# Peptides against a protein of PDB entry 6B4E: the designs that were tried, part 135

Target 1, 295 residues: chain A of PDB entry 6B4E
Amino acid sequence: TNFDKISKMFWHYKDKIAQIKQDIVLPIKKADVNVRNLLSRHKRKINPKFGQLTNSNQQLFKIQNELTQLINDTKGDSLAYHWILNFIAKAVVHQAETEVRVKPESALPLGKLTLYLLVQFPELQELFMARLVKKCPFVIGFTCEIDTEKGRQNMGWKRNNENKWEDNTSYDERMGGILSLFAIITRLQLPQEFITTTSHPFPIALSWHILARICNTPLNLITNTHFVILGSWWDAAAVQFLQAYGNQASKLLILIGEELTSRMAEKKYVGAARLRILLEAWQNNNMESFPEMSP

## One batch from the design tools (peptide; made by RFdiffusion4, then SolubleMPNN)

Design b2_p22_7_s2
Fold by OpenDDE base, seed 3:
Structure b2_p22_7_s2 (fold): chain B 295 residues (1-295), chain A 22 residues (1-22)
Amino acid sequence: as target 1 above (295 residues)
Amino acid sequence: SEEEVKEYLEEELKELEEELAK
């Protein structure tokens, strides 16, 4: 693991967020009134779609088609198109922070929708990844100290209107929700219509990187959150990860579930305890995955 | 190739184990 490269990647996406603000968000505020009105209407139509997802593939396909049409309506104006995609990127991550955090299995339909959009609209990929890294640096295996305000900010901690940091539970749940979504995306197969024409934009190898980079993170930087997001990842992708990498996957799962938790046992992290339970369930041939979606 | 990937993963795992042992 090259931590210098990971840091460079992290700051690349932080810079991308700034670039998005300068080149997409701010300019649209000065755009033609007709464009602004169009985007306002589209935003209102798009935003509810994510909450309309269910465990039904039929419903998923309906929403995919509706969003596709709405996005295509903006392609006549490049700035409008990128603005809508950026809005979608933010909305998807927000859905992970709110819905997935309390109902992890909802990551599956959300992930399927997101993957479809990422392939259908390639310009969404950088916008989405930038938002993910900003909100949850764990998606690229980045970790820094949280003993400073800047460190906490870099790791996605939020402050309320009273300048008070969010509680640990809230942070853990948000990170878990976002990571669940990303994990699902990495382990999903491309829709049939894209398999022969497009490579997976965020393949299962990125899950490997997450686990490996966390395992190689200095122990003094490991927190309860690391174990929480590993547990979230486990629920979301462990089965498919094992299918992808076989024995090597098993070794890595043992590293995070047994070795890493053991090294941090004195901390008595709740997340670590849960991860050990997941490991034990696997060892007892009781590894579970999210339920498949209905037709 | 699949073999090359396997070798790479094995090397990565070895490095991880060494780091965790410190």
Scores: peptide ipSAE 0.030, ipTM 0.679, DockQ to the pose 0.065
Fold by OpenDDE base, seed 1:
Structure b2_p22_7_s2 (fold): chain B 295 residues (1-295), chain A 22 residues (1-22)
Amino acid sequence: as target 1 above (295 residues)
Amino acid sequence: SEEEVKEYLEEELKELEEELAK
């Protein structure tokens, strides 16, 4: 694992966030009133769609079509188009932070929708990844110290208006939710209409990178959150990961589930305990995945 | 090829194991 490259990638996306603000978000405030009105209407229509997802593929397809139409309406203005995509990127991540966090299985329909949009609108890919990395650096296997304010900020910790850090449990759950979504995306097949025309924008190999990079992370930087997000990943993608990489996947799962947890046993992390339970379930031939969506 | 990828992954796993053994 080349941590220098990971760090560079992390800061690349941090810079991208700043760029998005300067080049997309702020300029639109000065745009023509008609454009601003259009975007306002579209924002109001788009935002509820993510909460309307269910375990139904039929509902998913409906929402996909609706969002596609709404996004296409903005293509006449490049700035408007990018603004709406950035809004969607933020909305998807927000949904992961709020809904997926408390209902992990909701990551499946959300992930399917997101993957569809990522392929249908390629410009969304960089916007989405930047938002993911900002909110949850674990998606690229980045870790830094959190004993400083800047370190915590880099790792996605939030402060309230009183400059108080969020609760540890809240942070863990948010990170878990976001990573669940990302994990799902990495293990999903492309929609049938795209499978022969494009490559997967965030393939299963990215899950490999997450696990491998965490395993190689200096132990003094490993926290309960690392184990929490590994558990979230496990629920979301372990079955498909094993299908993809076979014996190599098994070895890596053992490394995170047994070896990494053992190395950190003295910390008695709750997340680590859960991960061990997941490992044991797998060893007993009881690995579970999210249920498939209905037609 | 698929075999080449598997071999690469195996090597990477060995590196991971070595790191965890430290």
Scores: peptide ipSAE 0.031, ipTM 0.690, DockQ to the pose 0.063; fails the geometry check
Fold by OpenDDE base, seed 5:
Structure b2_p22_7_s2 (fold): chain B 295 residues (1-295), chain A 22 residues (1-22)
Amino acid sequence: as target 1 above (295 residues)
Amino acid sequence: SEEEVKEYLEEELKELEEELAK
């Protein structure tokens, strides 16, 4: 694992966030009033759509079509188009932080929707990845120390209005929610209409990178959160990961489930205990995946 | 190719195992 490369990627996306603010968010405030009004209306229509997702494919397709139309309405103005995509990127991640956090299986319909949009609107890919890395650096396997203010900020920790850090449980759950979404995206097949025309923008190999990079992370930087997000990943993608990589996948699952947890046993991390339970379930041929969506 | 990917993954796994064994 080349940690220098990972660090460079991390900072690339951090810079991208700053660029988005300067080049997209701020300029739109000076745009024509008609454009601003259009975007305001679209924002209000788009935002509720993510909460309307269910385990129904029919509902998913309906929402996909509605969002596609709304986004297409902005293509006549490049700045407006990028602004609405950036809004969508933020909204999707926010949905992961709130809904997926408490209901992990909701990552499946959200992931399907997101993957569709990422393929349909390629400009969304960089915007979405930048937001993911900012909020949850674990998606690229980045880890730094969190005993400093800057370190915590880099790892996506939030402070409230009173400058108090969020509690550990809240942070763990948010990270788990975001990682669940990303894991789902990596293991989903492209929609049928795209399979022969485009490559998967965030393929299953990115799940491999997450696991491998965490395994190579210095042990002094490993926290309960690492095990929590590994557990979230496991629920979201372990079955499909095994299907994709076979024996190599098995070896890596054993590394995280047995070896890494054993190495950190003295810490008595709750997340590690859960990961061991998942490992044991797998060993007993009881590995579970999220239920498939209904028609 | 699938074979090249397999080889790459095997090498990476060895590195991971060595790191965890320290």
Scores: peptide ipSAE 0.032, ipTM 0.693, DockQ to the pose 0.067; fails the geometry check
Fold by OpenDDE base, seed 4:
Structure b2_p22_7_s2 (fold): chain B 295 residues (1-295), chain A 22 residues (1-22)
Amino acid sequence: as target 1 above (295 residues)
Amino acid sequence: SEEEVKEYLEEELKELEEELAK
């Protein structure tokens, strides 16, 4: 694992966030009133769509079509188009932080919707990845120390209005939610209409990178959060990961589930304990996946 | 090719094991 490359990637997306603010978000505030009104209306229509997802493919397709239409309505103005995509990127990640956090299986419909949008609107890909990396750098296997304020900020820790850091449990759960969504996206197949024309924007190989990079992370930087997000990933993608890489996948799952947890046993991380339970379930041929969506 | 991918993954796993053994 080349951590210098990962760091460069991390800071690339941090810069992208700043660029988005300067070139997309702030300019819209000064845009024509008609454009602002249009975007306001679209924002209000788009935002609830993510919460309307269920375990139904029929409902998913309905929402896909509705969002597609709403986004297409903005293409006449490039700035408006990019603004609405950025809004969607933020909204999707927010949904992962809130809903997926408490109901991990909801990552499946959200992931399907997101993957569809990423392919349908390629400009969303960079916006979405930038937001993911900012909120949850684990998605690219980036880890830094959290002994400083800047370190915590880089790792996606939030402060409240009183400048108090969120508690460990809240952080762990948010990271787990975001990682669940990303894991789902990596293991989903492209919709049938795109499979012959487009490559997967975030393929299963990115799941490999997450696991491998965490395993290569210096042990002094490994926290409970690492194990929490590994557990979240496991629930979301382990079955499909095994299908994709076979014996090599098995070896890597053993590395994270057995070796990494053993190396950190003295810390008695709750996340590590859960990961061991998942490993044991797999060893007993009881690996579970999220339920498939209904028609 | 599938073989090339397997070789790459095997090398990656070896590096991971070595790192965890430190």
Scores: peptide ipSAE 0.031, ipTM 0.696, DockQ to the pose 0.064

Design b2_p22_7_s3
Fold by OpenDDE base, seed 5:
Structure b2_p22_7_s3 (fold): chain B 295 residues (1-295), chain A 22 residues (1-22)
Amino acid sequence: as target 1 above (295 residues)
Amino acid sequence: SDEEVKKYLEEENAELEKLLAE
């Protein structure tokens, strides 16, 4: 693991967020009234759709079509198009922070929708990844110290209106929710209409990188959050990960489930305990995955 | 030691990465 490269990647996306604000978000505020009105209407229509997802593929396809139409309506104006995609990126991540956080299995329909949009609208990919990295650096295996305000900020910690940091549980759960979504995306197959013509934008290899990079992270930087997100990842993608990489996947799962947890045993992290349980379940041939969606 | 653990995990991970690259 090259941590310098990971750091560069992290800051690349942080810079991208700044660029998005400068080049997309702020300029729209000064755009003509027609464009602003269009985007306002579309925003209102788009925002609730992510919460309308269920375990139904039929509902998923309906929402996919509706969003596709709404996004296509903006293509006549490049700035508007990028603005709406950025909005979608933010909305998806927000849904992960809220809904997936409390109901991890909801990551599956959300992930399917997101993957569809990422392929249908390639410009969404960088916008989405930038938002993911900003909110949850774990998606690229980045970790830094959280003993400073800047460190906490870099690792996606939030402050409330009173400038108080969120509690550890809230942070852990948010990170878990976001990571669950990303994990699902990495293990999903492309929709049938794209499988022969398009490469997967966030393939299962990215899950490999997450696990590998966390395993190589200095132990003094490993926190309960790391184990929480690993557990979230496990629930979301472990079965498919094993299918993809076979014995090599097995070795890596043992590394995170057994070795990493053992090395950090003195900390008595709740997340680590859960991950250990997941490992043991797997060893007993009881590895579970999220249920498939209904037709 | 923590350093030894890190090296172990790093070595194992590097091996896995190599195997996947082959």
Scores: peptide ipSAE 0.069, ipTM 0.672, DockQ to the pose 0.060
Fold by OpenDDE base, seed 4:
Structure b2_p22_7_s3 (fold): chain B 295 residues (1-295), chain A 22 residues (1-22)
Amino acid sequence: as target 1 above (295 residues)
Amino acid sequence: SDEEVKKYLEEENAELEKLLAE
């Protein structure tokens, strides 16, 4: 693991966020009133769609089609198109922070929808990844110290209006929600219509990188959050990960579930305890995955 | 840059592929 390169990647996406604000968000505020009105209407129509997802593939396909149409309506104006994609990127991550946080299995329909959109609209990929990295650096295995305000900010910690940091539980849960979504995306197969023409934009290899990078992270930087997000990843993707990489996957799961937790045992992290439970369940042939969606 | 990030990921993926081939 080359942490210098990971850091460069992290800051690349941080810069991308700044660029998005400068080149997409701010210019729209000065755009023609008709464009602004169009985008406002579309925003209002798009935003509820993510909350309308259920465990039904039928419902998923309906929403996919509706969103596709709404996004296509903006393609005549490049700025409007990129603005709506950026909005979608933000909305998806927000849904992960709120709904997936409390109902992890909801990551599956959300992930399927997101993957579809990422393939259908390739320009969404960089926008989405930038938002993910900003909100949850764990998606690229980035970790820094959180003993400074800037460090906490870099790791996605939020402050409220009173300038108070969010509590540890809230942070852990948000990170878990976002990571669950990303994990799901990495382990999903492309929709049938894209398999022969498009490569997976965020393939299962990215899950490998997350785990490996965390395992190689200096122990003094490992927190409860790391174990929480590993547990979230486990629930979301461990079964498919094992299917993809076989024995090598097993080694890595043992590494995070046994070795990493053991090294940090003195900290008595709740997240680590849960990860140990997941490991034990696997050892007893009781590894579970999220329920599949209905037709 | 976007290109640099992609290149890095490709390199890392290549290393993974080597590991998986063992």
Scores: peptide ipSAE 0.288, ipTM 0.867, DockQ to the pose 0.915
Fold by OpenDDE base, seed 2:
Structure b2_p22_7_s3 (fold): chain B 295 residues (1-295), chain A 22 residues (1-22)
Amino acid sequence: as target 1 above (295 residues)
Amino acid sequence: SDEEVKKYLEEENAELEKLLAE
């Protein structure tokens, strides 16, 4: 693991966020009133659709089609098109922070929708990744110290209006929700219509990178959050990860479930205890996946 | 840059492929 390169990736996406604000968000505020009105209408129609997802593939396909039409309506204006995609990227991550946080299995329909959109609209990929890294640096295995304000900000910690940091539980749950979504995306197969024409934009290899980078992170930087997001990842993708990489996957799961938890045993992290339970369940041939969606 | 990030990911993926071939 080259942590210098990981840091460069992290700051690349941080810079991308600033660029998005400068080149997409701010210019739209000065755009023609007709364009602004169009985007306002589309925003209002798009935003509730993510919450309308269920465990039904039929409902998923309906929403996919509706969103596709709404996004296509903006393609005549490049700035409007990129603005609406950036809005979608933010909305998806927000849904992970709120809904997936409390119902992890909801990551499956959300992930399927997101993957479809990422392939259908390739310009969404960089916008989405930048938003993910800003909100949850764990998606690229980035970790820094959180004993400073800047460090906490870099790791996605929020402050309220009184400049008080969010509590540890809230942060852990938000990170877990976002990571669950990303994990699901990495382990999903491309929709049938894209399999022969397009490569997976966020393949299962990215899950490997997350786990490997965390395993190689200096122990003094490892927190309860690391174990929480590893547990979230496990629930979301461990079965498919084993299918993809076989024996090598097993070695890595043992590293995070046994070795990493053992090294941090003195901290008595609740997240580590849960991860240990997941490891033991797997060893007893009882590894579980999220239920498949209905037709 | 975007190109530098892509290059790094490609290199890392190549290393993974070597590991999987073992």
Scores: peptide ipSAE 0.290, ipTM 0.869, DockQ to the pose 0.959
Fold by OpenDDE base, seed 3:
Structure b2_p22_7_s3 (fold): chain B 295 residues (1-295), chain A 22 residues (1-22)
Amino acid sequence: as target 1 above (295 residues)
Amino acid sequence: SDEEVKKYLEEENAELEKLLAE
């Protein structure tokens, strides 16, 4: 693991966020009134779609088609197109922070939708990744100290209007939700219509990197959150990860589930305890995955 | 040791990269 490279990647996406604000978000406010009105209408139509997802593939396909049409309506104006994609990126991550946080299995339909959009609209990929990294640096295995304000900010901690940090539980759950979504995306197959024409934009190898990078993270930087997101990842992708990488996957799962938890046992992290339970379940041939969606 | 674990993981990563490059 080259942490310098990871750090560079992290800051790349942080810079991307700043660029998005300067080049997309702010300029649109000065755009033609017709464009602004169009985007406002589309925003209102798009935003509820993510909450309309269910465990039904039929419903998923319906929403995919609806979103595709809405996005295509903006392609005539590059700025508008990028703005709407950025909005979608933000909305998807927000959905992970809110819904997936409390219902992890909802990551599956959301992930399928997101993956479809990422392939259908390639420009969404950088926008989405930038948002993910900003909100949850764990998606690229980035970790820094959180004993400073800047460190906490970099790791995605939020402050309220009174400059008070969010509580640990809230942070952990948000990170878990976002990571669940990303994990799902990495383990999903491309839609059939894209398999022969496009490579997976966020393949299962990215899950490998997450786990490996966390395992290589200095122990003094490991927190309860690390174990929480590992548990979230486990629920979302462990089965498919094992299928993809076999023995190598097994070794890595043992490293995070046994070795990493053991090394941090003195901290008595709740997340670590849960991860240990997941490991034990696997050892007892009881590894579970999210249920498949209905037709 | 921490160093041993890191070394092991680096080796595994290298192996994976090799596999992925095939």
Scores: peptide ipSAE 0.140, ipTM 0.719, DockQ to the pose 0.071; fails the geometry check

Design b2_p22_8_s1 (from b2_p22_8, 14 letters changed)
Fold by OpenDDE base, seed 2:
Structure b2_p22_8_s1 (fold): chain B 295 residues (1-295), chain A 22 residues (1-22)
Amino acid sequence: as target 1 above (295 residues)
Amino acid sequence: MDWIAEILEEFEEELEKFMASL
């Protein structure tokens, strides 16, 4: 693991967030009133669509088509198009922070929708990844110390209106929700219409990088959150990860489930205990995945 | 830590080779 490379990627996406604000978000506030009104209407139509997802593929396809139309309506204006994609990127991550954290299996329909949009609208990929890394740097295996305000901010910690940091449980759940979504995206197959024409924008190899980079993280930087997000990843992607990489996947699952948890046993992390339970379930041939969506 | 890093580096190299062969 090259930590300098990971750090460089992290800061690249931080810079991208600043650039998005300067080049997309702020300019649209000064745009023509008709453009602003169009985008406001589209925003109001788009936002509820993510909450309308169910375990139905029919409902998913309906929402995909509706969103595709709404996004295509903005393509005539590059700034409007990028603005609506940035809004979608933010909305998807927000849905992961709020809904997926409480109902992890909701990551599947959300991930399918997101993957479709990422392929259909390639410009969404960088906008989405920048938002993910800002909110949950674990998606690229980045970790830093959280002893400083800047360190906590870099790791995606939030402060409330009273400048108090969020509680550990809230942070862990939010990180777990975001990572569940990302894990799902990495393990999903491309929609049939894209398999022969496009490469997967966030392939299962990115799950490998997450696990490997966490295993190589200095132990003094490993927290309960690392184990929580590994557990969230496991529920979301472990079955498909094993299918993709076979014996090498098994070795890496043992490394996180047994070796990493054992090295941190003195900390008595609740997330680590859960990860051990997941490992034991797998060893007993009881590895579970999220239920497949209905037709 | 060093031994895990070495094992994972070997696996990353094997994975890269595998992906390049696809």
Scores: peptide ipSAE 0.034, ipTM 0.712, DockQ to the pose 0.099
Fold by OpenDDE base, seed 4:
Structure b2_p22_8_s1 (fold): chain B 295 residues (1-295), chain A 22 residues (1-22)
Amino acid sequence: as target 1 above (295 residues)
Amino acid sequence: MDWIAEILEEFEEELEKFMASL
């Protein structure tokens, strides 16, 4: 693991967020009233769609088509188009922070929708990745110290209106929700219509990087959150990860499930205990995946 | 296929580093 490279990636996406604000978000506030009204109407139509997802592929396809039409309606104005994509990127991550955190299996329909949109609208990819890294740096295996205010901010910790940090449970759950979504995206196959024409924008290799980078993270930087997100990743992608990398995947699962948890045993992290349970379930040939979506 | 080979190579290097730290 090259930590300098990871750090450069992290700061690249932090800079991208600043750029998005300057080049997309702020200019729209000064745009023509007709453009602002269009985007306000589209925002109101788009935002509920993420909560309308179910375990039904039929419902997924309906929402995909509706969102595709709504996004296409903005393509005549490049600024409006990029603004609506940035809105979608934020809305998807918000859905992971709120719904997926309490219902991890909801990551599957959300991930399928997101992957479709990422392929259909390639400009969404950088906007989405920047939002993910800002909110959950674990998606690229970035970790820094959280003993400083800046360190906590970099790791996606929130403060309330009283400048109090969020509680550890809330942070862990939010990170787990976002990571579940990303893990699902990495393990999904491209929609059939894109398989021969497009490469996967966030392939299963990115799951490999997450696990490997966490394993190589200095132990003094490893927290309960690392184990929570590894457990969230496991539920979301471990089965498909084993299918993709076989014996090499098994080695890495043993490293996170047995070796990393053992090294941190003195900390008695609840997330580590859960990860050991997942490892034991796998060793007993009882590894579970999220159920496939209905027709 | 080529990217998988690169990832697996990176994996073995990372695994070796991890194992050496045990």
Scores: peptide ipSAE 0.022, ipTM 0.610, DockQ to the pose 0.184; fails the geometry check
Fold by OpenDDE base, seed 3:
Structure b2_p22_8_s1 (fold): chain B 295 residues (1-295), chain A 22 residues (1-22)
Amino acid sequence: as target 1 above (295 residues)
Amino acid sequence: MDWIAEILEEFEEELEKFMASL
């Protein structure tokens, strides 16, 4: 693992967030009133769609079509188009922070929707990844110290209006929710209409990078959150990961489930205990996956 | 050097080679 490369990637996306603010978000406030009104209407129509997802593919396809139309309506103005995509990127991540956090299996329909949009609208990819890395640096295997305010900020910790940090449980759950979504995206196949025409924008290899980079992270930087997000990843993608990489996947699962947890045993992390349970379940041929969506 | 880091580096190299072959 080249940590310098990971750090450069992290800061690239941090810079991208600043760029998005400067080049997309701020300029739209000065845009023509008709454009602003259009975007306001579209925002109101788009935002509830993510909460309308169910365990139904039929409902998913309906929402995909509705969102596609709404996004296409903005393509006549490049700034408006990029603004609506950035809004969607933020909304999807927010849904992961809220709904997926409490119902991990909801990552599946959300991930399918997101993957569809990422392929249908390629400009969403950088906007989405930048938002993911800002909110959950674990998606690229980035870790830094959290003993400083800047370190906590870099790792996606939130402060309230009183400058109080969120509690550890809230942070862990929120990171788990975001990572569950990302893990799902990485393990999903492209929709049938795209499989022959485009490559997967966030393939299963990115799950490999997450696991490998966490395993290579200096132990003094490993926290309960690392184990929580590994557990979230496991629930979301371990079955498909094993299918993709076979024996090599197995080795990596043992590394995170046995070796990493054992090395950190003195910390008695709750997330590590859960990950060991997941490992043991797998060793007993009881690895579970999220249920498939209904037709 | 952490033996795990060495193993993972080998896996990353193998993965990169695999991805380059696709």
Scores: peptide ipSAE 0.036, ipTM 0.708, DockQ to the pose 0.097
Fold by OpenDDE base, seed 1:
Structure b2_p22_8_s1 (fold): chain B 295 residues (1-295), chain A 22 residues (1-22)
Amino acid sequence: as target 1 above (295 residues)
Amino acid sequence: MDWIAEILEEFEEELEKFMASL
């Protein structure tokens, strides 16, 4: 693991967020009234779609088509197009923070929708990744200290209006929700219409990097959150990860489930205890995956 | 896209390091 490279990548996406604000979000406020009205209407139509997802592929395809049309309506204006994609990126991550947080299996339909949009609209990829890294730097295996305000901000901690940090449970759950979504995206197959023409934008190799980078993270930086997100990743992608990398995947799962948890045993992290349970379930041939979507 | 490509380039190296550690 090259931590300098990871840090550089982290800051690249942080800078990208600032750039998006400057070049997309702020300029649209000064755009023509017709453009602003179009985007306002589209925003209102798009936002509910993520909450309309079910465990149904039929419903997924319907929403995919509806969103595709709404996005295509903005292509006549480059700024409007990028603005709507940035809005979608934010909305998807927000759905992970709120819905996937409490219902992890909802990551599957959301992940399928997101992957479709990422392939259909390539400009969404950078916007989405920047938003992910800002909100949950664990998606690239980045970790820093959280003993400073800046460190907490970098790790995606939120403050309320009273300038108080969110509680640890809320942070852990949000990170788990976001990582569940990302893990799902990495393990999904491309839609059939794209499989021969497009490479996967966020392939299963990115899950490898998450696990490996966390395993190589200095132990003094490892927190309960690391184990929580590893558990979230496990539920979302462990089965498919084993299918992809076989024995090497098995070794890495043992490293996170046994070795990393053992090294941190003195901390008595609840997330680590859960990860050990997941390891034991796998060792007993009881590794579970999210249920497949209905037709 | 360039940053994702860089991540993927690290895969082989990371796999080799992992194999050597075990």
Scores: peptide ipSAE 0.023, ipTM 0.612, DockQ to the pose 0.783

